# Ledger of designs, part 115: peptides against a protein of PDB entry 8BZL

Target 1, 228 residues: chain A of PDB entry 8BZL
Amino acid sequence: SYDRAITVFSPDGHLFQVEYAQEAVKKGSTAVGVRGRDIVVLGVEKKSVAKLQDERTVRKICALDDNVCMAFAGLTADARIVINRARVECQSHRLTVEDPVTVEYITRYIASLKQRYTQSNGRRPFGISALIVGFDFDGTPRLYQTDPSGTYHAWKANAIGRGAKSVREFLEKNYTDEAIETDDLTIKLVIKALLEVVQSGGKNIELAVMRRDQSLKILNPEEIEKYV
Target 2, 242 residues: chain B of PDB entry 8BZL
Amino acid sequence: SRRYDSRTTIFSPEGRLYQVEYAMEAIGHAGTCLGILANDGVLLAAERRNIHKLLDEVFFSEKIYKLNEDMACSVAGITSDANVLTNELRLIAQRYLLQYQEPIPCEQLVTALCDIKQAYTQFGGKRPFGVSLLYIGWDKHYGFQLYQSDPSGNYGGWKATCIGNNSAAAVSMLKQDYKEGEMTLKSALALAIKVLNKTMDVSKLSAEKVEIATLTRENGKTVIRVLKQKEVEQLIKKHEEE

## One batch from the design tools (peptide; aimed at target 1 A24)

Design b1_p28_4_s3 (made by RFdiffusion4, then SolubleMPNN; from b1_p28_4, 18 letters changed)
Fold by OpenDDE base, seed 5:
Structure b1_p28_4_s3 (fold): chain B 228 residues (1-228), chain C 242 residues (1-242), chain A 28 residues (1-28)
Amino acid sequence: as target 1 above (228 residues)
Amino acid sequence: as target 2 above (242 residues)
Amino acid sequence: SKLEEEFKKREKRIREEWKKLLEEDLKE
C-alpha cells in the first residue's frame, strides 16, 4: 500500500525518495525548452507509440492555460495530476484576480505542490520534472523548470529526461543571441538540440511553439521537416 | 508500522530527534551562509553554487531573500523547503502589517516561523524542514538584529554566525575576529570575505560565487542592498592585498 | 541502530515500489 510512503531524511542528510524520483525523471523521454525573443519553444522526444495507441492521447506537451504550456519527463500518471491541478489554479486565478497567471506564479504553484508531496505523510514525491513556458501579461517570454523536490528556476534554455545532459551541453554551446534572433532560428535550435539524442530525425519529435499573443501551436511532422 | 508512519519524527531511545539531526546534517552540505551584525548595519554573505550559463537571471540572489522593507534572510539547506519557508515569512510579515498597521518586529517574525518549524517536528505525518535561516533586520525596539533558526524551531540572536558547509569552522573564525562594539559594516564586509575565503571549498574566491546583502538605515528608512559583482570583486581584491 | 535498519528497510521497499510504478508507466 502506497499509504505508507514516507519521505524522511537519511542519517547522512539525504531525502532518498526525492533522489529516486529524480532517477525516474532521468528515465523519461527527453524534453527541451528554449526561450527566444518573442517565442517559446518546447520539444519532446516521441516514444514509439504502440501501434494501437492513438498518437493524440500521448501528448507530452500540454497547455495549462492560453498563455502557459508544460512539457514533462518522468511518470505520465504523476504528470497528469500536476497538470490538472495547475489548470484548475490557472482558471481560479483568472476568476479571482481577473488576469491570467504569470509563468512564475504557476511554476511556483507546481513547485509548492511537489514540495508538499515530499513532506507529507502518505505521499511520495512526484516522479516528474517539468518545463513550463509561456508569456506574462506584459508579453515577456518565460521558461521555468521544476524537479521532484519542488525546486524551480528560470532558464533561457534547458532540458529534462534521459537525454537531458547531451541536449543541455548542446544548448550551452549553441544558445546565442544570434541563434534566437528569429522565431525560425529558435525553432531550429530546439530541433537541432533534440536531434542530438533522438534517432530517426523529425518523425520522432513533438514540437510546440507559443508566440507572443498567440495560442500554443503544435507543429505537424511536415512543418518540423521544413526546419530540419 | 502504521503508527511509525504517522510519527515521522519520534524520539530515539536516547531521547534524540533523529530526523531533526539528519535535517541539520543536510544543511551541513549546503552552501555557506554567514551573518554579521555591525554598529551601523547588518550583512548576509552566501556562497553561490548554481552558476549556469543557461539561467535566465545570472545575477539573481540565489540564497538571500527580501522578506519585507526591514528584513531579509539567507537560507542553507533544501531549496524547495527554503522557498516554502521564505514565502511563509513574507505572508506572516504582510498579515501583521495589515493587522497592526506597523511592521512586524524582527524577533516576532522569526518566532512565528520557528513555531511552524517546531510543529513539523512534532505533528505526525510531517518531516522537519531541511533548512536553517539567517535573518537580518531592523526594528524600533532593538535596532539592527541577526537571528539564526534551525530545523528544530530553535532560534537565537547573534552578533555573528554561520550556517551550511564548514559552519563550525566559520563560527570559530568569527569568534576570533569579531570585535564587540567596534564592528563597522565595512569591517564586517571584510570579515565576511575573509571567512568565506577559508570556508568555501574553492581554491580562489570569486565574486561570481559570492552573494552579499547589507541592511542599513538611511534617513530613517531601512535600505536592503545586494552588492553588485564589481563591489564584491573589490572586497575580494582588498582582502588579497592584505 | 534499529532505527537505521528500519529506515533502510523502508527505503528498499519504496525503491521497489518506484520500480514497479516506472515499469507500469513504460508499459503504458
Scores: peptide ipSAE 0.017, ipTM 0.479, DockQ to the pose 0.022; fails the geometry check
OpenDDE base, seeds 1, 2, 3, 4: peptide ipSAE 0.016, 0.000, 0.000, 0.017; ipTM 0.594, 0.562, 0.576, 0.585; seeds 1, 2, 3, 4 fail the geometry check

Design b1_p28_4_s4 (made by RFdiffusion4, then SolubleMPNN; from b1_p28_4, 14 letters changed)
Fold by OpenDDE base, seed 1:
Structure b1_p28_4_s4 (fold): chain B 228 residues (1-228), chain C 242 residues (1-242), chain A 28 residues (1-28)
Amino acid sequence: as target 1 above (228 residues)
Amino acid sequence: as target 2 above (242 residues)
Amino acid sequence: SEREKEFEEREKRIKEEWEKLLAEDKAK
């Protein structure tokens, strides 16, 4: 019988399919997340939307719930599956626990889902990394990252995708308490970070902002240009 | 020596899904399908390759399928795969209607199928569907819509697009000639003929080789109509006179 | 286990096949 196991250990202990999925992520559009004091910001590189393409269908930032949103890098179709499952879980949690999910909880759920796909016979890993941001019920802003392996960590700031290395280097140098002192400064930091890798300025950036006790706001290009 | 099942879609060392790419390559050799969104309607135009003279004049749309009262699609790629996917689309739409007593929103139907396509790229023992689809539809949420989906399970909304043979050239032409905000269904039909005439390596476009369907709204109802051969002939003639 | 060895050998073969394919694609 053909063993349907796709993700297996190499003789040297590597999970090549997971590593290769990570390479798929590196080919994805760059996404950046920053946690401010009372704000979380996601920014994504807009691939040049073909003139005839509907921009609504190319969104790389999505809400998982009222208090949580996600950006991803890698395979869009894979991301859709993860997003849908996460949304269902968020709703289920509200119904069963009568509270919204914590950002950590939903991140852990997503991470566990990804991990299962690295271990299950007949399944390949998800070719996505995600930045998950939001607010816990206590008003604490959170940023998490997860990768194809199902690992996750909390971050102050992070980036994923093709330009992630350069963006991370920028954030490591420029993420200070002063740089996130205000909401506007935090937004500016994200934009500046993306501009390290994005050509043609603010027109090629998708930016989403979530403030404490507010819903996700996607900034329009004109609003983004005010920060550039 | 247990040979690796080459039918299983796995990542390459470079993070590519070659089985998906190969499926897309196969679609590139299929007959051309166009979709154009207008202000007052949306259309599909498809190349007919199998002209069997013995096919009864019954306008069997070889490549254009009605999905429900508000949606239609065209297919490029493996016919057997297309049949499976179009049937699945119909089933999804019917189940939704039965469950909610409302027609399924266009994008939701597209997404549902795309999730199936994606699954066939992720689960072992399955191959990707060798089919791309264009979807046209109307719903109360977004009005007239045009979508494209590929074997990966990716999809997008479009004002105009093309799949199949010479799709890149067709898309380039559409990009040049498509006038945003001013596109009438009449102008869209003319554009479709223009693009097909150039992309189909035929010296003279014949109505027998082209299928066209339009989706419009009349008296608050969606009307999906496949153009008669005579109507297509008139469009071709008009193009030749311009 | 014998099963683990079979999986390792399979993964190795898969890797080698992909490397070959990639090399062929670069040569074209």
Scores: peptide ipSAE 0.041, ipTM 0.610, DockQ to the pose 0.055
OpenDDE base, seeds 2, 3, 4, 5: peptide ipSAE 0.016, 0.030, 0.031, 0.007; ipTM 0.578, 0.519, 0.605, 0.575; seeds 4, 5 fail the geometry check

Design b1_p28_5 (made by RFdiffusion4)
Pose (drawn by RFdiffusion4):
Structure b1_p28_5 (pose): chain A 225 residues (1-47, 50-199, 201-228), chain B 238 residues (1-200, 205-242), chain P 28 residues (1-28); non-standard residues A62 YCM
Amino acid sequence: SYDRAITVFSPDGHLFQVEYAQEAVKKGSTAVGVRGRDIVVLGVEKKAKLQDERTVRKICALDDNVCMAFAGLTADARIVINRARVECQSHRLTVEDPVTVEYITRYIASLKQRYTQSNGRRPFGISALIVGFDFDGTPRLYQTDPSGTYHAWKANAIGRGAKSVREFLEKNYTDEAIETDDLTIKLVIKALLEVVQGGKNIELAVMRRDQSLKILNPEEIEKYV
Amino acid sequence: SRRYDSRTTIFSPEGRLYQVEYAMEAIGHAGTCLGILANDGVLLAAERRNIHKLLDEVFFSEKIYKLNEDMACSVAGITSDANVLTNELRLIAQRYLLQYQEPIPCEQLVTALCDIKQAYTQFGGKRPFGVSLLYIGWDKHYGFQLYQSDPSGNYGGWKATCIGNNSAAAVSMLKQDYKEGEMTLKSALALAIKVLNKTMLSAEKVEIATLTRENGKTVIRVLKQKEVEQLIKKHEEE
Amino acid sequence: IPITGDLNTELTDEDRENAELSERVPFD
């Protein structure tokens, strides 16, 4: 089979294929995640008439207690999502517990890292925001990128214009903003309205303590706008 | 040998996949192919690129392929690649029926093939398939459905879409004329002739298939030349 | 836990010039 080293070091210690994978992420639609007190919220920018909205969603459930949003190559994302879904079931089988948000993040990150050091393969061209709750009810938000690096965040953005949205969230992520569920959802919509020039072209989802993923209707989003 | 390897599965500096993009260029030079969803069925309309006089026409269709009892598809791009992919679609549909003893839902069949296409862009060092497909079908979950896939493995559901030559002009005509939720098969047939009229008129130059439900069973039929010639006459009056 | 962060590396013009490119394969 094909064994060419695709990801290699360059002078100065760069891994060019990874950096190029990060450029693919920037070409993706904006995704925003905010961790609240007892709620986590994901929002995504949408690119159209005659298209079925159900089929092209950027927010996916990995397990009953874990879901994710992504930016970048949508085909690469489907592969990573299905790999994570299979791992969530393998964990329930072996440990008899649902996966922690950190566990599945570590798994997705290590999968991405393997694709930066394996022969015959290019890196995944996606970043992911992963949200959910632990056994003790603690809300979580993690980010993964193509290099395999992962971190936890109070709030974050990925995809086109992520720098601007991040700078908005830094000034606006306060206790008052995450005091209630309504204000937590509102902060995500405001963060997206910063780069979407829009309001009717946004998808949003909410996840509450042991209550599973709820995707908001367009009519419910129009009320906030 | 590193010297002769064209490196078909790498990123460009901008995060682009050049072989995928070049494959999409090949599809834009293929015969026009469009699909329209309506309340009582789905249809595929295709430009025949085999319009030579000395051709025999031995099959019931040239560009429209039955995938299983409830599904059909049409292709744009490299014909040989389309043969490999349509054979694989039939195999996936049969593997699902064997396992679950029920027909494969339409989206599950599209996802399965798209995973194969995505793998060719990430590893193996091979050129990708130069094919875009339109899928039409019916399942107990979502009823009548229309899907499109492209060489990277991306797919989407559509009420109407077009692939191949002049598809941008065709998508424009569909946005104007398609009445969302009010389309019947008769009106969708009229719109298909209207769209193919601009983007290309003769019955020998077009191929139309319809998918409907009759007595709890799916019917997939290629329209005879007589029915197509009558549809062309009905439009010229407009 | 920080409020936000960026995990991406900035790409320079020199990096783009030194990039290895995929050669075109015919789709005939």

Design b1_p28_5_s1 (made by RFdiffusion4, then SolubleMPNN; from b1_p28_5, 12 letters changed)
Fold by OpenDDE base, seed 1:
Structure b1_p28_5_s1 (fold): chain B 228 residues (1-228), chain C 242 residues (1-242), chain A 28 residues (1-28)
Amino acid sequence: as target 1 above (228 residues)
Amino acid sequence: as target 2 above (242 residues)
Amino acid sequence: IPITGDLFKEITEEMKKAAVLAKPVPFD
C-alpha cells in the first residue's frame, strides 16, 4: 500500500518529497530575518491582500511565546499546525521547567517535528520553512532557520521564500557590524533587503521587531515608511 | 492497472499538492455560494440546484447549515464530504460549549475544522475533502464575521466572497460593488441578488433557486433566519425594477 | 515494485496530465 512509503529514497539517494516540499517553500512569499545587537527583526512580503479580505486573518509573522516569533514561507495550513504545536511546547516548557524556551530549543522542537514527518509512514513533509527569532533568557538575540527536511541552523541574517536568493545575496554584501550597530540601522537593513524583491516599497512589507526585554512589535505602514 | 493509491496526497516536483487542487476543481462545479458582511449583520446566499418536486416542501436549506446559535455555514462541493464536515463543526462547537460554558469563538471553530482538513492533506490513507465552506457568525470578540475555508485547510476572513461555480466572476463583482464601511444588511441582500443573477446561468433568477440566510443581533441574541421564498421574490423583483 | 521517489514523480506527472487544475494551493 502506498500509504506506508510516502517519503522514500530514490535510487540516487534523494528524498524527492522533501525536495518537492522545498519547492513549495520557494512559492511562498519572501521572509527575511536579521539579528542585530539587541534586536531581532522579521520582515515579510505582503501579498496584496485581496480587497475584501480581512488583514487580521493574513498573518505571516506569529508569536510562539513572549520571547519568540516566527515567520514562514510555504503552505499556510501546514504552518498553522507547526505554530500550534510550537505554542503548546512553549507553554509546556514554562510549566515544567519554570523558564521560557530558548530560541534554539523551540527551533529544535520544530525541526524534530518536521523531520518526523519526513520519516513517518503515511505522512508527507511539511511544505514550510521558518525563520525563528527571539531572545534567550540571558538577553541574547537569536535567529534560526528551519526547512521541510527538519534541518536547522543559527544565522546572523537569512531569507526564505520566492525572493530568498536575491535577499540572501544582498544580506551577504551588506550585513556588517556597522549595518547593525543600532536598532534603527538593523530595521533599515531588513527593509532594504526586502526592497530587492518587493515592488512598491513600504506598503507591501510587514515588519516585526523584538527588542531586548520587550514584547513583539508589529510596525505600522507609517513607521515602515520612515525607514525607507 | 497500477492502482495509484488515490488516497495519498504528495508533493509534485513543482511543490504542488495536486490532490488538493483537484478537490478545489470539484468545488468549481458546485452551486454558487456567496457571503457578505454588513455593519448590522452577515448573510449567506446559495444556489439551489436540486428542486425535486418530491422533496417535502419543508424547504430546509440544502446548502446552509446552522452550526450553533451564533454561527452558520454554506457548503460548495461533494455533498457527502459536506455532511461529514458540518457534523464535525457542530460537534466541535458543542464540545467547546460544554467545556467552557460559552459559545466557541467563530475563528476558533473555523480553525479547528481547517486543522482537520489539513490533516486529510498530510496523512496517508486519506484524501482531501472536496468541500469549501463559507462561515457566518457573531461573537463578543469580533462581532459579525465571514470566513472562507478550502480543501487545503487554509482559511481567511472576508467582507465578501464567493465559492463554487463562477466564483471568480462573483468575487470580481463583489470587489466592484462592495462599499467598505457603508454596507447595510439591506444593501448586502441587494448585492447578493445582483451577483447571483449574473453568476447563475439562468435567464431569470427565481426564488426557488436561491437560498438566503441572515445572521443578526436582536436584544443581545444572535438570530439566524432563512429568508422565506416570498422575501426572496421581493428582493428579486426589486432588483429587476432597478 | 519498490516505491521510490522516481515512482512518485511518475505518478505525479501522470495525475498532472489526467486532471484539470482549478488553482494552486495558497502559499504564504
Scores: peptide ipSAE 0.031, ipTM 0.629, DockQ to the pose 0.047
OpenDDE base, seeds 2, 3, 4, 5: peptide ipSAE 0.033, 0.000, 0.072, 0.016; ipTM 0.633, 0.480, 0.654, 0.561; seeds 2, 4 fail the geometry check

Design b1_p28_5_s2 (made by RFdiffusion4, then SolubleMPNN; from b1_p28_5, 10 letters changed)
Fold by OpenDDE base, seed 3:
Structure b1_p28_5_s2 (fold): chain B 228 residues (1-228), chain C 242 residues (1-242), chain A 28 residues (1-28)
Amino acid sequence: as target 1 above (228 residues)
Amino acid sequence: as target 2 above (242 residues)
Amino acid sequence: IPITGDLFKEITEEDKKNAVLSKPVSFD
């Protein structure tokens, strides 16, 4: 049975371990990314933080550098490996090239890392998709998605994880130039999109905002409730 | 024919890592370990199963390991795997101290081991470690800390948690009785005894069957202390009187 | 790297079909 193999081609040309890693991503918590005009917004569903869990250790939105942040869906431990490698690359790039990475560059780096784990018989694919957002040095907002295969594409808006279908269907209907005209409208769009799959209001949303020439800001629950 | 490395953790069609799930199931049969964070300290309480009368006075905790001057851990799962991981924790902590001339931050030590655990779930020819750990520590960044890690290489910080046998029931009791912001080390010790008395499959809790360690700060130093059997007996007695 | 014994069974087709295991904690 080819489905029991390491990452090898089936007779019909499928990489079943990659497809199954994509199924692992669909079990992850929902993440959404939206590119505004001068803002990028990441939102994730907060799993009900178990009473007595430290919320600090459950962050799904992380900075890769001052100009780049990432949300993920799938295996948290796999994500940590990718994040750490990406952070090292961002710092290495600053030291060697004297400029921050472009969002495309770091996305391509992550994608290449993922792809290598799909081609080695001694490894399984990463069980993660990522939304990578940030600003290029020219101030252009960017949103990229990567999957377990190591593919990547640029997006205006996208979602990953268990609720991703419903969130994407919402974004396809509601993402317009008017809906992203202001920073506040862009934030509202992300919140509304997450509310399609999150039952209990703003309390179960983690939201991160990166504005042009500003650092990543994680919104507190009270700040999120103002947009609901 | 490249032999399928049958030991490689692979995804199921449904995106599950069954070898990780089976490792977690194996931990469910291990002795109970509790961790509780207080305002003035943090504790580990572990079920001692190997009460052999022929064990020389077990001056050494069977399940609680000092990692460095600022951290300790307890283990639930396969003893051989636990020994490897606890030795690796000590080595990581020592290497960091030598490199940076300061103690490793608690979360960094936990993360470093979790990356090793994760690698055993991703690389060929390896199986997951059949071990969950509770970590207690103090550092200058976050003060007193409690972490849990599993075979996947996932981890989290906790106010109180449990691993091993009856862990779900223990966590439910901890959620009910833990008072956030009001927990003293004394109340945490009482809570640990209360939970262990209900979750251990024993008719009567005895000090011989429980190991407790506390981590406190005294005069700007971390103090890791394993409670003496007499101290544990007093805690049990006090619980029986309430 | 400890040479630990084979403590966990191989994943069988029966395991894949009949696995009623709890939700993995490995997911976010």
Scores: peptide ipSAE 0.022, ipTM 0.582, DockQ to the pose 0.031
OpenDDE base, seeds 1, 2, 4, 5: peptide ipSAE 0.006, 0.000, 0.008, 0.005; ipTM 0.563, 0.566, 0.580, 0.559; seed 4 fails the geometry check

Design b1_p28_5_s3 (made by RFdiffusion4, then SolubleMPNN; from b1_p28_5, 13 letters changed)
Fold by OpenDDE base, seed 3:
Structure b1_p28_5_s3 (fold): chain B 228 residues (1-228), chain C 242 residues (1-242), chain A 28 residues (1-28)
Amino acid sequence: as target 1 above (228 residues)
Amino acid sequence: as target 2 above (242 residues)
Amino acid sequence: VPITGDLFKEVTEEDKARAVLSKPVPYE
C-alpha cells in the first residue's frame, strides 16, 4: 500500500518530509532579498544558462502583482504552481476587496497553501522557499520569507538556497541603516552579498528592483556592472 | 533507502526526488529526438526505432505529433505515457481555442502540461510520467519557438536541444555548430542530420530510421510538414557528400 | 486520469547505482 500519509510524524515528533523538502531548497540556486528604506531588492544566482537556452524561460524572479514580486529556491515546477495560485489570489483580491494585496496577505496565502500540502494525505510538501517583496498600499516596503513547512516571517534581509548561509552571514555583518540609506547603496549591498557565493562577477547575477510607487524592474547586466 | 526509491514520489533525506530521477534515466534509453530553431522555421528530428515491415505505412509519424495548427511535439520515453500526454495537449489546446476563439500561445500549452506532470510528482498514488517532450510552435507573441519539458514538470525554451539516447553528446554538438542569428531552416536540417548521424548507434543513417517535421509560416499561416522519405534521403546524401 | 502501471516500483541495486549518475531534478 502506498502510504497515503506521505507527511507523518516520526516517533520523535519530526515531520521528515518537511525537513527533506528544506534540504531540496538548499540545493536550489541562491536568492537574496533586502529591504531598503524606499526600495526592495531581489537578487538571484544565475545558473549558467546552457548555451542555446532561452533566458526568457529561466526566470527566478517573478511578479505576483504590480506591487509584489517573488524569488524562490528549490523545485522550479513546484514554484510555478505556487506562483500561479498566488497570482490568481492577487487578482481575486483586487476584484473583491478593490485594493491590491498587502505583502503580508499574499505571503500568508502562500504559507497556508504550503502548510496544507504538509498535512494533506496523498501530497508531499512543496520543495521551495520563497522571498516575497513588495510595497503595501501605504508605501511601506516589505520582505517576507516562506519555507516548505508553511512558516513565514518578516525580514530586513534574508537569503535562501545553496549559498544562503554565507549570504546571511554577510548580511548580518553588513546590513546597517547606513548601508541601506540610499537605493543605490541597497542595490550594492545585494550585489556584494551575492558575490560571496557567485564566482564570476555581475554576469551571473539577476537583480530585480522595486522602488516605491514603481513597477518591478529587472536590471540588465550592464546596469548591474555599474554597481560592482 | 529502498523506501525512497520505490514508493510514491517523496523526498529523500538529501532532498532528492528519486522517482523523478529514475524517470529521467528511463528517457535516456529512448530514441533520440532533436529540436532546432531557425530564423525562418523550427524543426523536430526523431529516431524511428520501430521499423516493422508490417506497420501500415499509412501510420503518420510515430514520434512526432501534431497538437494543433500551430504546434507539434516529439516524445522520448514510455510510449503509453506519451500517448496520454499528447492527447492531453490536444485537449488543452482545443479547450483554449473554444474558450478564447484564438490558438493557445505555445508557452501556455507547454506550461499547462508541465503542471500536470508536476502534479504526478507531488500527489500520492501517482508516479512521474516517464516522458520528455520537445515542442515546436509559432504564435503571434514570440514567433517560432522550441521548448523542452521533462518528468519533473520543468520546461525551458531552446534554440536547439536534444532528448533521449545520447542527448548529452547531441547537445554538445549542437552547441558547437549552432550559429545564433544565422540559422536557416536549411542549415538547421543539415545540422540535424549531422548530429543524428553521430548520436544514433547506427553504422549508416537511413531515411527509414529518421522522422523530420518542419514548422514554417507561409502566407500568414503555420505549415507543419513531415518530410517525405525521399526528402530525408536527399538530406542524408548531401551530408555524406560533405 | 488513466492509471498507468508502476514501472519504477522495483528498484535494483544496479538501478540505484545508475541513478547516482543520472541527471538530478532541476533546482532553481
Scores: peptide ipSAE 0.083, ipTM 0.608, DockQ to the pose 0.030
OpenDDE base, seeds 1, 2, 4, 5: peptide ipSAE 0.010, 0.022, 0.007, 0.009; ipTM 0.515, 0.603, 0.580, 0.594; seed 4 fails the geometry check

Design b1_p28_5_s4 (made by RFdiffusion4, then SolubleMPNN; from b1_p28_5, 11 letters changed)
Fold by OpenDDE base, seed 3:
Structure b1_p28_5_s4 (fold): chain B 228 residues (1-228), chain C 242 residues (1-242), chain A 28 residues (1-28)
Amino acid sequence: as target 1 above (228 residues)
Amino acid sequence: as target 2 above (242 residues)
Amino acid sequence: VPITGDLFKEITEEDRKRAVLSKPVPYD
């Protein structure tokens, strides 16, 4: 029997398929996002790339547009679908509205897509959460999170995936206005947060930085080591 | 757990997709396929299992498929599913060529199929494809490339990898013997034979049971060549002498 | 997309045991 109604309410009012998709997210590697004053930073735990695997094909942080990037936790194949849809929307928005998307706009688009997959017959939820960061056209840094349910919220800092609880606890204690006063301090905060769950130091961290009016920069290992 | 493994692909309470995992398990019983990237080319080597004397069609290649002028693939898993996916790959590649008047980039072709695979894991009334693929190709962006994709719609680029029967053991051997930056196609062929000889459940490796294809660049053109049985015999003989 | 055949064979208890030990779908 094919369950056409995959995501249904339990007798107690739960959407178990959404909750179970959230459990899939928790199996993903850790991602952290921090909003600074004039910077947004994404950090991810590098899974040990298999010795013979091409590292370029292991992308945990991706650009959605010039002003927006995303990290995800959960099912990689599901993430690719979301990323592709988001990229198309970003380009469509530029053509139709003549401005880049706001970070909120593209987050809402992604969230709506996810929500539809929780309510549509014959579809399972996406097994991904995402941290979406970037700059609005006015230069305001933004950080949003989405989950498998299609909910989204704005954050100062947040984490998703494996170890997210420990990273969030660290951020709750250490995220202050002083800790994000400079770009360098903001980067250091992200690294320190990831080091709560990453055992082998800076070599197992991927870091992406977007500064105001600048393109996304992925830091190389040597650049990361300078902040450790 | 039982109610989540027998239904349309849905999440278990632990966030697992059991139907996809079971598809991957099915591939573990398929014939071994190897891919090795070299500096001057890339190769596929596949176990040929169906050598029935009464087969009317002497398939020159049973498990290795040319996709376009710049790409080929090898398949491990359900044959019927493989046929569907290989045909789809060819169609995608041709549509791209017609639309853009240039060959589809290797990774883009792989990704397009992986999106189809993913859809069969997300949409109701569908089962995952019981197929993993190795892709070899050349494009102007990255040169020689090797990719692997699985039933989940996940993929990755590799210097060397294996799918199908004894794939884990094969990958371990490849990790030991693969010399990064120093791999010639000749050395890659020798390595492929070495690994197949150890991973195939046969007392002696025979050319009849092995298909090998190479992808090279000659005079600015991609050349995909399936090795003749005699050439494979020579490779096996050389390995036995070493 | 083509219609593929029915879902996999009846899942045996042995299959379930193997699945528990198998590598899960890759998460990132």
Scores: peptide ipSAE 0.159, ipTM 0.631, DockQ to the pose 0.030
OpenDDE base, seeds 1, 2, 4, 5: peptide ipSAE 0.097, 0.026, 0.133, 0.088; ipTM 0.614, 0.512, 0.632, 0.622; seed 1 fails the geometry check

